# Designs tried in a protein design run: peptides against a protein of PDB entry 7PB4. Part 59

Target 1, 105 residues: chain A of PDB entry 7PB4
Amino acid sequence: KMLNIKEYKEKLLSTLGEFLEDHFPLPDRSVKKKKKNIQESSVNLITLHEMLEILINRLFDVPHDPYVKISDSFWPPYVELLLRNGIALRHPEDPTRIRLEAFHQ
Target 2, 218 residues: chain B of PDB entry 7PB4
Amino acid sequence: DALQMAVGYFEKGPIKASQNKDKTLEKHLKTVENVAWKNGLASEEIDILLNIALSGKFGNAVNTRILKCMIPATVISEDSVVKAVSWLCVGKCSGSTKVLFYRWLVAMFDFIDRKEQINLLYGFFFASLQDDALCPYVCHLLYLLTKKENVKPFRVRKLLDLQAKMGMQPHLQALLSLYKFFAPALISVSLPVRKKIYFKNSENLWKTALLAVKQRNR

## One batch from the design tools (peptide; aimed at target 1 K11)

Design b2_p18_7_s4 (made by RFdiffusion4, then SolubleMPNN; from b2_p18_7, 8 letters changed)
Fold by OpenDDE base, seed 3:
Structure b2_p18_7_s4 (fold): chain B 105 residues (1-105), chain C 218 residues (1-218), chain A 18 residues (1-18)
Amino acid sequence: as target 1 above (105 residues)
Amino acid sequence: as target 2 above (218 residues)
Amino acid sequence: SLKEQLLRLMVEELVELE
């Protein structure tokens, strides 16, 4: 039973990874629209997969303070997506902090 | 059930023949209050009573007491909230009732089952920012509701105008900070980096009850 | 969207398995 759960988890993680790559990719860096002066702050954006991983890990590692600080590497539309779909919650006193929703309600 | 009788009384109205209308009303109101604070109310009961509280069927004192005891056992139906907002539009409730409703809405926000329809009411809530009495609570509500799609240039202008009028209020700054987070290009003004967002503790009225609800649902 | 709903379900399942 444990082996089956591990295998299933691995399969699910793989499926999620593929799903995210296909349907929620990072915005192509290619919109180099020529407007010169926007300092391309070369902020390396993390993938939605990485965002979720961070949130999940924080929930389990620090359950009493499961909030993650949003860095510049977090693409705002994906943050919004997580919030909008009830996957994540914003900290009530700090909009720069989010947590994974506890689904066990 | 005593609660069912009480809810039925408020729904159907007082039967004409009761000589002691006030005593009967008080009895039923106390029944609702007792159950609500001890156990919470079912979603169906909240649906009925919330509408009654905002419909203007009863006096302000009664409506206020009903609204104060709108404590869920588990969840509040989004439909109940939408209906309640519709009553606010009709304008039969007092200003104090409106304030109390927004406080209630903020306090009970996490217990509302869905937010989809409430999010569609964003524009309505935003328009209520102009009411000085409502503004602090509406800012808090909007802080909870705001999505990137809601952050529009005209709303930014309205918020900045409001700030110019009212000063740098903590609740307004909190909302502006969120707007800046979603759309930094729209807010060129340097907002003071407040480490802590401060909203008026709207939850204080229901703090004990909310703790009890959370404990029961764990 | 359907995609977003699926995402939620997948995340929920992952959390449950953890």
Scores: peptide ipSAE 0.507, ipTM 0.421, DockQ to the pose 0.318
OpenDDE base, seeds 1, 2, 4, 5: peptide ipSAE 0.463, 0.469, 0.468, 0.505; ipTM 0.627, 0.613, 0.624, 0.423; seeds 1, 4 fail the geometry check

Design b2_p18_8 (made by RFdiffusion4)
Pose (drawn by RFdiffusion4):
Structure b2_p18_8 (pose): chain A 91 residues (1-28, 43-105), chain B 212 residues (1-189, 196-218), chain P 18 residues (1-18)
Amino acid sequence: KMLNIKEYKEKLLSTLGEFLEDHFPLPDVNLITLHEMLEILINRLFDVPHDPYVKISDSFWPPYVELLLRNGIALRHPEDPTRIRLEAFHQ
Amino acid sequence: DALQMAVGYFEKGPIKASQNKDKTLEKHLKTVENVAWKNGLASEEIDILLNIALSGKFGNAVNTRILKCMIPATVISEDSVVKAVSWLCVGKCSGSTKVLFYRWLVAMFDFIDRKEQINLLYGFFFASLQDDALCPYVCHLLYLLTKKENVKPFRVRKLLDLQAKMGMQPHLQALLSLYKFFAPALISVKIYFKNSENLWKTALLAVKQRNR
Amino acid sequence: ALEEEEMELTFEILNHAL
């Protein structure tokens, strides 16, 4: 059961990365890829379940933040505009 | 054959400026509907015309008439429905066309050969609940399509939030009752749906439905 | 198997949509 989930997860992640690079590229400060941004968000969601918000730095490309916001992937802090969290799809 | 000429004409896409082309388009569309309303269309022709109508090609009237004449002689391929869902995800489709397609998918539900690959698109179907123009028809579709495996906690939460936003709407209440039946531990709270008239009810389709 | 098929189908649809 565990190995099956692992195989699925790895396949999903690889294909997702390829999809992101194919359909959501950077234009050319130092910006990070959308993949790294999603990784940070996923990591913070499970590492700190009581505060899953991550600060928005200059490396976050505003179009990526707005993309994640429009598609219900990322959610804004009720008061602090510099923080965003990942939607807890598992619950 | 008389119908294959019209299928090929519609596969060629829209053509030049109209000198006599309006009459040609009308003749081809009349031929298709005559065949559809007399004895029905085959799976291949439906696969072609449904996806042509749901694409950006041709105007709204042509797509509406094609959707209103999508009557199967036997069955409907599920791959055609998957491609139709894909064309819906493209976004170059009219709202009224989307409503008509969801009405058609609800009406033609028992004429699809397989529905497992369609159920795999439950997520795409559910995401369309945000749109309040598609909400009743999407709810009617999900009432038919929902299995036990589809009742995930996230969807229950989002459906409860949508109920709180829109109120206890009939279609939302029917879908929520189905979700309660399938997963009572995730939440506490088929049949009549408004605007559920079968627009595609020909006599032969009626005999086939009774034979079903 | 079914979950893999669902995932692949999703990506085919998303690729086509974009």

Design b2_p18_8_s1 (made by RFdiffusion4, then SolubleMPNN; from b2_p18_8, 11 letters changed)
Fold by OpenDDE base, seed 5:
Formats: C-alpha cells, sequence, structure tokens
Structure b2_p18_8_s1 (fold): chain B 105 residues (1-105), chain C 218 residues (1-218), chain A 18 residues (1-18)
C-alpha cells in the first residue's frame, strides 16, 4: 500500500511538472535592481509544482491533519488559484493553513 | 517611430556601446512621457513598460517615471496587471513604487478590460492591508473588487483587528461597511453612519489624463 | 486562455484522483 501511494505521488508530480512550468511560471527572477532598498526583503518564492508537492506530501504523510501552513514562500496568486478552483481548501479555524481537496484521497 | 524606439530601448536594455547612456535614457523616457500624456499608450506598450517598471531592471527614479505615465489610450490588459502584481510578490521594487502602483491600479481600474483574474488576486491584496503605507489604497482597491463570496469570517476578523490597531480610519470604515452590506450577520458591531465614502486617493496623479482618455473613448 | 489553463490544471489533477 505504501509503495503504491509513493508511486502514485511520483507519477502525479512528474506529469504536472512541465505543465505547471509552462503555464504557471514565476516571474523572471533574473532581473535585479541596481540598488537594494532596506525595505526589500528577498522572498524566495517556490514554484506551483513545489507548492503542490508540499500539499500532496502532507496529505500522504499526515492524512489526519493534511494542512500546510502558508509561508512567505507561497506566492499568493498560486494560493488563490488553488483555492478558487477547488484544488485546495482553507482550514476552517485557521485561514493560514490549507490542504488539498478531499477528492485527492 | 520615436515611441517604438523608446519602448524597444526599455525592453531590450541599453546597448553597451552607447557613449552617453544617461542622455539616451532620458531621451527615450521623455518620448514615452510625452506620448502617454498626450495620446495615451496602447495596451501592448503598457504591457511592456509596466512590467519593466516593476521588474527592477532600472533604478527607482526611472521606474517611478515610467509608472506615472502608464496612461492607456483605450484599455489596459488584465494580463498586464496580473504580471505587475506578480512583480510585487517577487520583484525588486521599492516601497514607494508599490504605493504608486496601487494608486495607479485604483485610478486605472475602470480601464482594465477584464476583472476575472484580478478578482483571483483578492487574497494577495487583502494580505497587503497589513502594510501601513499601502493600507489606504488597498482598502480602496478592495472596495472596488469585493464580492459577496470574498466576505469571509476570517477577513472580517482581520479588518476588525486592523481597526483596533490603527483606529477607525475612513478607508477601513468604507470597506467594513461594504462587508456588512454583503454579510450583515458577520458584523455585529455598529458602524458609524457615514454620509460620504472617503478614500485618500480621490485626487490622483492622473485625473486630467483620465478625463482626456474618457473623452477620446466616447 | 487563462481560464482554459486553469481548467486544464484541474483536469490534470483530477485525472489522477479518479
Amino acid sequence: as target 1 above (105 residues)
Amino acid sequence: as target 2 above (218 residues)
Amino acid sequence: EKELKKFELQMEILKFAS
């Protein structure tokens, strides 16, 4: 059972990888400002693929509490994309936590 | 034409061989400014230049000047706005540029061709309420964007918490009043009856230009 | 186009869930 779940996860992530990179890329990070202002924090954003990987892993590893805390590395447009399209759900009591929709179980 | 050359310069970057980079930059910037204020810019030109202004490719002074002349001839593409917001997330723009962007976004809101993707960014805008410098303008933007489905208990709580922190600000009161309109059961607190909704950016930098745009598109 | 891409994403994810 565990092997099958791992294989399933790997297949899912592999299939989505190129698709997500092509259609939902992060902005070009190669463009740098000449002068860094004190107010500018370098936030390292993760890809949508990585975000989904985190959510999927949490679902498989901790099925009784499949929620992931939203960090600064989560690009808000991605979060809203997942929520608005029913791919992810917010925790009912903690809006800073999200999980994959139950249909992925 | 001169505008195409100017846009091309900003898009491709300065050619290393230019003896006077600053003069060339100023020339092209003036060209963009002149056309933008006189005639407005095409959606494609705004798409390119808006992205450049927020990407950190140029210095803050240049970015500010570019952003100030993002005046549409007809419409602004929603995609341009989405890309711009993405740069706010990962880009290397200054705090002042962010403020200017939100002012611009509110000012140009009616000229954006579609709102579906912008509405999807609701959570991002709402999160920006925590920034004191952005808060007044974000409230105005949210006032324009908020639908019934956006009014959630946790957002109500966040707004009330913010009010507790910074006081009864007119822009917060305006947004809370809208929330109460959509979901009266979520807001038990009595809100003061205000005769007029007031937002700080009622007198925006583009007032004259926007009037001209509206007149041309009638 | 973006709506279509979102739909495609949903479909790709759902293909594995079904």
Scores: peptide ipSAE 0.029, ipTM 0.551, DockQ to the pose 0.072
OpenDDE base, seeds 1, 2, 3, 4: peptide ipSAE 0.068, 0.030, 0.028, 0.050; ipTM 0.790, 0.604, 0.306, 0.741; seeds 1, 2, 3, 4 fail the geometry check

Design b2_p18_8_s2 (made by RFdiffusion4, then SolubleMPNN; from b2_p18_8, 10 letters changed)
Fold by OpenDDE base, seed 2:
Structure b2_p18_8_s2 (fold): chain B 105 residues (1-105), chain C 218 residues (1-218), chain A 18 residues (1-18)
Amino acid sequence: as target 1 above (105 residues)
Amino acid sequence: as target 2 above (218 residues)
Amino acid sequence: KKEIEKAELHFKILDFAS
């Protein structure tokens, strides 16, 4: 049965989810915020799994412009991890945009 | 005090009105250096200055000097280290700054108050092993951090691949030996029985300062 | 060489996850 691209995507994401959570979890920002009013922009960081899901979805939904803008929700270590390992690529003209590397068939 | 003014300068940035921006910068930098080497810095001061050094706010020369004087009076906050790792990944700091940071992290490892969050960064540190400039220091850091639960088959494969590429490096052998200790079934390769584990002396830059810190906290 | 290393990393992640 030719696994539909959609089924393959779902299987890939599900398999990666547990691995990514175990080996690349977000740091617990539970450091007791002593009340100093530094408005740490409460930007909720997304998981590496969610980041990959966004990148994969963009590639499938908009294949002619598969780039995603790096937001404040993108934890820098995750971005670096994806780029360093060749999972993602920066846009050649806009370093604030990244794409999923095409899976070589 | 002079230190608070200096830290405030680096945190808030140069006030536009000073005609002698470079002289002011140097004055404040020397203030931080003098206090750090004589007395050490408070955890809060290290938190601020470490982030500044790695954020790319200032030039590489300034960042290097700040990082070299990140000497604790007592302890370093684990949160400061987690934040620092985030800045390293933004790519605004030089390769030399990254190397210096890992040397600093190894040298100051015992002065970090907690290790729970740093242990969660294990995978990120491990991913940095492929950087030839960082590899010796990352191996040392991983040697300090590695627990049995971190020793996974995929990491063993990566280390063996790295050894095949780089040769039998002492720092890599030390880490592999630790991995074999925790998971002997994963490493079939006979490792030479090394009586002494040798890492590059990352502490040499701070040797005198570290001795002083230990003496003050006894 | 770099492409092979990328593919190997992708495969290693996939192989490890499988």
Scores: peptide ipSAE 0.100, ipTM 0.822, DockQ to the pose 0.031
OpenDDE base, seeds 1, 3, 4, 5: peptide ipSAE 0.098, 0.026, 0.185, 0.188; ipTM 0.820, 0.398, 0.849, 0.847; seeds 3, 4, 5 fail the geometry check

Design b2_p18_8_s3 (made by RFdiffusion4, then SolubleMPNN; from b2_p18_8, 10 letters changed)
Fold by OpenDDE base, seed 1:
Structure b2_p18_8_s3 (fold): chain B 105 residues (1-105), chain C 218 residues (1-218), chain A 18 residues (1-18)
Amino acid sequence: as target 1 above (105 residues)
Amino acid sequence: as target 2 above (218 residues)
Amino acid sequence: EKEIKKAELQFEILRFAS
């Protein structure tokens, strides 16, 4: 069972990676620079793929608490993208935490 | 032939030179309708037209008419169905079109050549249970698709929650009964033993057409 | 076009996560 889950996870991430590379490019440098200028912090934004990977990993690793805290590395438009499309859910009591929708539970 | 011209029109869009776009559109729609109901459509024609109907390229009235005539001569390609479902995610089609699509999918289920990829869409269909308009038809579809591996605790909880909200709907009861069959330990609630499972199939728009298809393929 | 991409993403995730 565990091996199958791992393989499934890897396959999912691989497939998503290919898809996301084609359709969801990294945020424009101008946006990163503006955010950096506003926050005066060297915050590195992660890709949508990396964000999904974090969410998927959390779901598999900690299924009883699959929520991830939104960090400054999470580009807000990507967060909204996931939430609006039903891919992720906000924690009912803590809007700073999100989880992947439990499609496989 | 007339059908090829009609399909080509929908695929490529109206040719610039048409003086009366509406008359041309109607002509081609009637051509497709006539052939579909008389003889059925080839899998390739269904592939093209089904995508068009769900893409939002044309208005709701046109899309509805196209979808109503998606009657196979022999088989429907699974790939066409998968593509169609992807269009449902885009949200360019009306709610009525979505309902019609699920009705169509249930009605044409046996004519789909393969089910492997459709089975992978189980989670998507299950998520659509939350839509009150879709729920009866989605339950029917899930009843056809459900395998033991699909019966998970969280899905059981969701179904029970839906039942609590909507009451003991026949379509929900049918699906829950199937779930209990596959995983009796997950459903502690006593379900009424129904001798017959009833889905909203009495209004099958394609009943006559499906009979004709079966007769031709004997 | 952006909406199509979003929907495709949802579809892909749902397809593989089901």
Scores: peptide ipSAE 0.032, ipTM 0.462, DockQ to the pose 0.069
OpenDDE base, seeds 2, 3, 4, 5: peptide ipSAE 0.119, 0.044, 0.067, 0.027; ipTM 0.572, 0.473, 0.541, 0.454; seeds 2, 3, 4, 5 fail the geometry check

Design b2_p18_8_s4 (made by RFdiffusion4, then SolubleMPNN; from b2_p18_8, 12 letters changed)
Fold by OpenDDE base, seed 1:
Formats: sequence, structure tokens, C-alpha cells
Structure b2_p18_8_s4 (fold): chain B 105 residues (1-105), chain C 218 residues (1-218), chain A 18 residues (1-18)
Amino acid sequence: as target 1 above (105 residues)
Amino acid sequence: as target 2 above (218 residues)
Amino acid sequence: EKKIKEFELKMKILDFAS
């Protein structure tokens, strides 16, 4: 069962990789440079692929607490995208935590 | 023929600058309506027109009229339905159009050639249960689509929560009853034994048309 | 177009989850 889950996870992530890169790329940092006063937040944003990987891993690794804390590396539009489309759920009591929708539970 | 010209108008827009755009539009709508109710539409025509109705290319009144005449001559392509559902996510159609679409989908369910891709949309439809206007029709659709594999603990919880919020609605009870049938261990709550499942089918706009389709395909 | 891609993303995930 565990091997099947791992293989499933890897297959899912691999299939999504190209799609996510093509259709949901991170914004080019160059556009934010024109507003002088915004301190270049040294925060490295993660890809949508990486975000989904984190969420999927958490679901499988810690099924009893599958929530991930939203960090500064999470691009807000990606978080909104996942929530809006029902791919992720916000924690009922903590809006800073999200989980992958339990499609398999 | 007149139908091809009408479909072409909706697909490509007006070829010639007609002095009276509204009159031309009405003419083509009436052509589609007349053929659809009399003979039904080919799967290709439904594919084109259904997407147009949900794309937001035309106004709500036009979209509603197009959607009401999406009556098949024989079958509806599953691909057309999948594309239509994708348009619901774009949000260019009105709430009333969405309701009408789900009503249409339930009414035409048996005329869809395949169900494999539609079954993959189960989670999407299930998420639409949160919309109060859609909920009765989505429950009916899910009742038609639900397999044992779809009955999961988290979906049971969501349905029970929805019932707690909305009360004991017949359409929710029907779906929960089906869930209990497939997975009795997941539903500890005693559900009333209903001998008959009732969905809002009394207002089927296509009842007469569907009878005609069945008669033609015998 | 963007919303269609969002839908496709959801469908891809659901396909694997089903």
C-alpha cells in the first residue's frame, strides 16, 4: 500500500510539472523592481509545483494533521488559486494553515 | 441550409454587416429553436452551440434560449459536456445559466454517449453543492454519477454538514441514502427509509422533447 | 483562458485522486 501511494504521488507530481510550468509560472521579479520603495523582500517564492508537493507530502506523511502553514514563500495568488478551485482547504480555526483536499479519504 | 447558417452566425459572428443586428440574431435563434424542438440537433451542432451559450459571447437572454434548445437528435458528446463545465469555471455566464445547465445536464444525462470523463468531474460537481441555487440539481446529478468509489468519509461529512445547515432536504436525503447504500459503515445516522426518491423533476423543461427523442431513436 | 487552465489543473488532480 505504501509503495503504491509513493508511486502515485510521484506520478501525479511528474504529470503536473510541465503543465504548471507552462500555465502557472511565477511572476518575473523584474516587474516589481519599478516600484522603488518596496524593499526587495529577499523572500524566495516557491513554484506552484513545489507548493503542491509540500501539500501532498504533508497529506501522506501526517494524515491526522495534514495542514501546512502558509509561509512567506507561498505566493498569495497561488494560495488563492488552490483554495478557489477546491484543491486546498483552509483550516477552520487557523487561516494561516491549508491542506490538500482529501480526494482519497 | 438555414440551420447551418444559424450555427455559423453564432460561431463566427455576423459575416455581413446587417443593418439590423438584433433582427438577424432573432432570426437565427428561431431557426435553431425550431429545428431543435422538431428534429433535435446533431452532436456537432450541440457541441458548438453549447459552448457558445456558456462562453459569454452573447447576452444572458440569448444564452438561455440557446441552452433551452440543446436537444439532441440522437446523442450528446461527452466532450461537449466537459467543455461546457470548463466554461462554468470562467464565470462569464450568469447564475441562472448555471442552474439551467445543471438542469439540462440531468435531463439529458441518458443521451450523453459516454460517462467516463463526466465521472472524473465528480469532485467538481460535489464542490458545487455549496451553491444553494445549484444544490438540488447537483444532488440529482451526483445521484446519477455516484459509484461506491466516490463515497468517501470527507464527502459524507460535507453532506451531513450541509444537511445540518439546510435541513432535511429531499435531494440531500436521496444522495445520503445512496451513500449509505454503498457504504453503510460511513453513515451512522439513521436515514428515513424513503420508498421513492424525489428530485425536482416536475419542472423538466424538456419532457416533451425527450419523449420525442426516444421515439425517434426506437 | 486562465480560468480554463485552473479547471484543467483541478481535473488533473481529480483524475489521479479518483
Scores: peptide ipSAE 0.254, ipTM 0.423, DockQ to the pose 0.077
OpenDDE base, seeds 2, 3, 4, 5: peptide ipSAE 0.066, 0.049, 0.074, 0.208; ipTM 0.750, 0.752, 0.740, 0.535; seeds 2, 3, 4 fail the geometry check

## One batch from the design tools (peptide; aimed at target 1 F60)

Design b2_p19_3 (made by RFdiffusion4)
Pose (drawn by RFdiffusion4):
Structure b2_p19_3 (pose): chain A 91 residues (1-28, 43-105), chain B 212 residues (1-189, 196-218), chain P 19 residues (1-19)
Amino acid sequence: KMLNIKEYKEKLLSTLGEFLEDHFPLPDVNLITLHEMLEILINRLFDVPHDPYVKISDSFWPPYVELLLRNGIALRHPEDPTRIRLEAFHQ
Amino acid sequence: DALQMAVGYFEKGPIKASQNKDKTLEKHLKTVENVAWKNGLASEEIDILLNIALSGKFGNAVNTRILKCMIPATVISEDSVVKAVSWLCVGKCSGSTKVLFYRWLVAMFDFIDRKEQINLLYGFFFASLQDDALCPYVCHLLYLLTKKENVKPFRVRKLLDLQAKMGMQPHLQALLSLYKFFAPALISVKIYFKNSENLWKTALLAVKQRNR
Amino acid sequence: LMEQEVVVLEEIDLRLKMA
């Protein structure tokens, strides 16, 4: 059961990365890829379940943040505009 | 054959400025609906015309008439439905066309050969609940399509939030009752739906439904 | 934990295809 989940996870992650690079590229400060941004969000969601917010730095491309906001993937902090969290789809 | 000429004409897409082209389009569309309302269309023709109508090609009236004449002689391929969902996901489709398609998918539900691959699109179907123009028809569709495996906690939470936003709407209550039946531990809280008149009820389709 | 992460990845993949 564990190995099946692992195989599925790895396949999903690889195909997601390819899809991101194919459909959400950077334009050319130092910006990070959308993949790294999603990785930071996922990591913070499970590492700190009581505060899953990550600060928005200059490396976050505003179009990516807005994209994640429009599609219900990322959520804004009720008071602090510089923080965003990942939607807890698992619950 | 008389129908294949119209299918090919619609596959060629819209043509030049109209000198006599309006009459040609009308003749082809009349031929298709006559065949559809007399004895029905085959699976291949339906696979072609449904996806042509749900694409950006042709105006709204042509797509509306094509959708209103999408009556199967036998069955409907599920791959056609998958491609139709994808064309909905493209976004170059009219709202009224989307409403008509969801009404058609509800009406033609028992005439799709397989529904497992369609159930795999439950997420795409559920995401359309945000749109308050598609909400009743999407709820009617999900009432038919929902299995036990589809009742996920996230969906229950989002449906409860949508109930709180819109109120206890009939279609929302029916879908929530189905979710309660399938997963009572995740939440506490088929049949009549408004605007559920079968627009595609021909006599032969009626006999086939009774034979079903 | 791995199953929960998979659910998050599936939703992200679905919603980005809708973008």

Design b2_p19_3_s1 (made by RFdiffusion4, then SolubleMPNN; from b2_p19_3, 8 letters changed)
Fold by OpenDDE base, seed 4:
Structure b2_p19_3_s1 (fold): chain B 105 residues (1-105), chain C 218 residues (1-218), chain A 19 residues (1-19)
Amino acid sequence: as target 1 above (105 residues)
Amino acid sequence: as target 2 above (218 residues)
Amino acid sequence: KIEEELEVLEEIYLRLQLA
């Protein structure tokens, strides 16, 4: 039974990953390093998948403080997507922190 | 160059020393407006000013005026649009600014140099259909962007749900008709064959400007 | 814990499909 759950989880993660890549990909910032605007291009944006992993891990690892600080690696459209759809919530006192919604409660 | 000075002002912000900050702002804003409507703006200028208008750096009135004069001389960079969408999501702009942006995006769609990156934003635009204020304009945008590959069962379901909620809106019907064209098996509902796709184009704020741009690029 | 994580993932996936 436990094995089946693990397998199902892996399948779901794979399916979700594909879904995220297909429908919510990062913009290709691979525009040729034109020398001039070097500074803004230096922020490595993480995928939506990675962002969700961070949020999920925080929820389960630190349930009493499940909030994650929004870093520069968090693409704003992703943050908005999660917030708008009730997947994530902003901290009531600190808008720079978000948590995954506790769906199991 | 007066335009360069104006753009620089908005980019760098007001220099503390000017007692007449409002007068200076108005002067530069008028400069941008005049050039934009007369000759259009370079892609680089649009890139800078568009971001400023959506970043929340200035008040809503100023942002609105800037956005209204984002008229290209030739082309708009798709990168500017991608950046703009990012700023929209930061939440520092008003709802009215968001509406205006989508109106602008639809109006200027043909002047965007490339569509590859914008097409990647399809899912984000589609998600914005839930906003009642944005829905008509987002439908129009999606109508322009939609490819066969974008027509998925879950999106069809969402559109039908929206139709159930909002009624048979012309903009929704237009998008659904396109979806049916690409994937007839996913849409069993008989859609009226409307010959004329009525997106509320009648209130295009940029009609005159667009005509001028087309004339200059002939 | 795994079951709870699975439920969370399912809900996320569902909500994103409804977006």
Scores: peptide ipSAE 0.587, ipTM 0.892, DockQ to the pose 0.363
OpenDDE base, seeds 1, 2, 3, 5: peptide ipSAE 0.582, 0.584, 0.582, 0.583; ipTM 0.890, 0.891, 0.891, 0.892

Design b2_p19_3_s2 (made by RFdiffusion4, then SolubleMPNN; from b2_p19_3, 9 letters changed)
Fold by OpenDDE base, seed 2:
Structure b2_p19_3_s2 (fold): chain B 105 residues (1-105), chain C 218 residues (1-218), chain A 19 residues (1-19)
Amino acid sequence: as target 1 above (105 residues)
Amino acid sequence: as target 2 above (218 residues)
Amino acid sequence: KIEEEKEILEEIQLRLSLA
């Protein structure tokens, strides 16, 4: 029974990953290498899948403070997507922090 | 160049704590407006100013005026649009600015140099259909962007749900008709065969300017 | 814990599919 649950979880993660990649991919920064001067801080944007993993892990690892600080690696459209669809919530006192919504309640 | 000075002002902010901050702002804004409507703006200028208009750096009135004069001389960079969408999601711009942006995007769609990256944003645009103020313009945008590969069962369901909630809106019907064209098996509902696709005329704000741009690029 | 995570993932998938 536990093995089946684990396998199902893995399948679900894989399916979700594919869904996210297909429907909400990161845009390719066609940063044409023109002139060096704008240090566009090569902030490596994380995927939506990675963002969700961070939020889920934080929820389980630190349930009393499940909030994650929004970093520059968080693509704003992803943050908005999660917030708009009730998947994530902003911290009431610190808008720079978000948590995964508690769906089990 | 007066335009370069104006763009530089908006990009770098006010250089001097001048007592006449508002007068200086107005001067530069008028410079941008005059050049944009007369000659159009270079892609680089649009890139800078579009980001400024959507970043929340200035007040809504200023942002609105900047966005209204985002008229290309030749082309708009796709990258500018992608960046702009990012700024829209940060939530520092007003709802009216968002509406204006989508109107602008539809109006200027043909002047965008490439569409590959914009097409990747399809899901984000689709999510914005839930906003009643944005819905007419987003439908128009999606009508321009939609390919067969974008027509998925869950999106069809969402559109039908929206139709149930909002009624048979012309813009929604136009999009649904396109979806039915690409995937007739997914849409069992009989859609009235509309002879004419009707979208709210997003071009009205830029009609004269767009005509001028097309004439210059012929 | 695993069951809870499964439910979370299912809910996320559902909500995103409705976006």
Scores: peptide ipSAE 0.494, ipTM 0.877, DockQ to the pose 0.351
OpenDDE base, seeds 1, 3, 4, 5: peptide ipSAE 0.503, 0.492, 0.097, 0.488; ipTM 0.881, 0.877, 0.333, 0.876; seeds 1, 3, 4, 5 fail the geometry check

Design b2_p19_3_s3 (made by RFdiffusion4, then SolubleMPNN; from b2_p19_3, 8 letters changed)
Fold by OpenDDE base, seed 4:
Structure b2_p19_3_s3 (fold): chain B 105 residues (1-105), chain C 218 residues (1-218), chain A 19 residues (1-19)
Amino acid sequence: as target 1 above (105 residues)
Amino acid sequence: as target 2 above (218 residues)
Amino acid sequence: KLEEELEVLEEIERRLKLA
């Protein structure tokens, strides 16, 4: 039974990953390293999948403080997407922190 | 030149030493406006100023004025648009600025050099349809962006749900009609064959400017 | 815990599709 749940989770993660990649990909910043704007290109943006993983893990690992600090690796449109769709919530006192919505409550 | 000084002012911020900060700001803003409406702005200038307008660095009035004069001399870089969307989502700009941006994006759509990266933002734009203030303009944008590959069952459902909620809005009808064109099997509802697609005239703000740009690029 | 995680994932997908 536990094995089946794990397998199903893996399948779901895979399908979700594909969905996210297809419909919410990161913009290709592969613009040729023109030497000049080196500083802005240095921020490695994470995928929406990775962002969700971070939020999910935080929710379950630290349920009393499920908030994650928004880093520079968080693409703003992704943050907005999650907030707008009720998937994530901003900390009421600290707008730089977000949490995954507790759907099981 | 005066334009470079003006752009530099907005980019670097006001130099502390000027007692008449407002006067200086107005001067530079007028410079940008004059050049933009007369000759258009270079892609690099638009890149800088667009980000400034959406970053929240200045007040809403200033941001609005900057955004209104984002008129290209020739082309707008798609990279500028992608960056702008990012700034838009940081939450430091007003709702009115967001609306204005989408109006601008629709109006200037043909002047964007490439659409490849913008097309990747399709899902993001589609998600913005639920914003009542943005919906008419986002529909117009999506109408311009939509390809067959974008027409998915879940998006069809969303559009139909929005229609149920908001009523038979012309902008929604236009987008649904396009969806039906690409994927008739997904939309069983009979849509009125409207010969004229009526989007809100987002172009009215830049009508004269757009004509001028087209004339210069002949 | 695993079941709860699964439910969360399903709900995320649902909300993204309904966006």
Scores: peptide ipSAE 0.633, ipTM 0.924, DockQ to the pose 0.338
OpenDDE base, seeds 1, 2, 3, 5: peptide ipSAE 0.629, 0.632, 0.632, 0.631; ipTM 0.923, 0.924, 0.924, 0.923

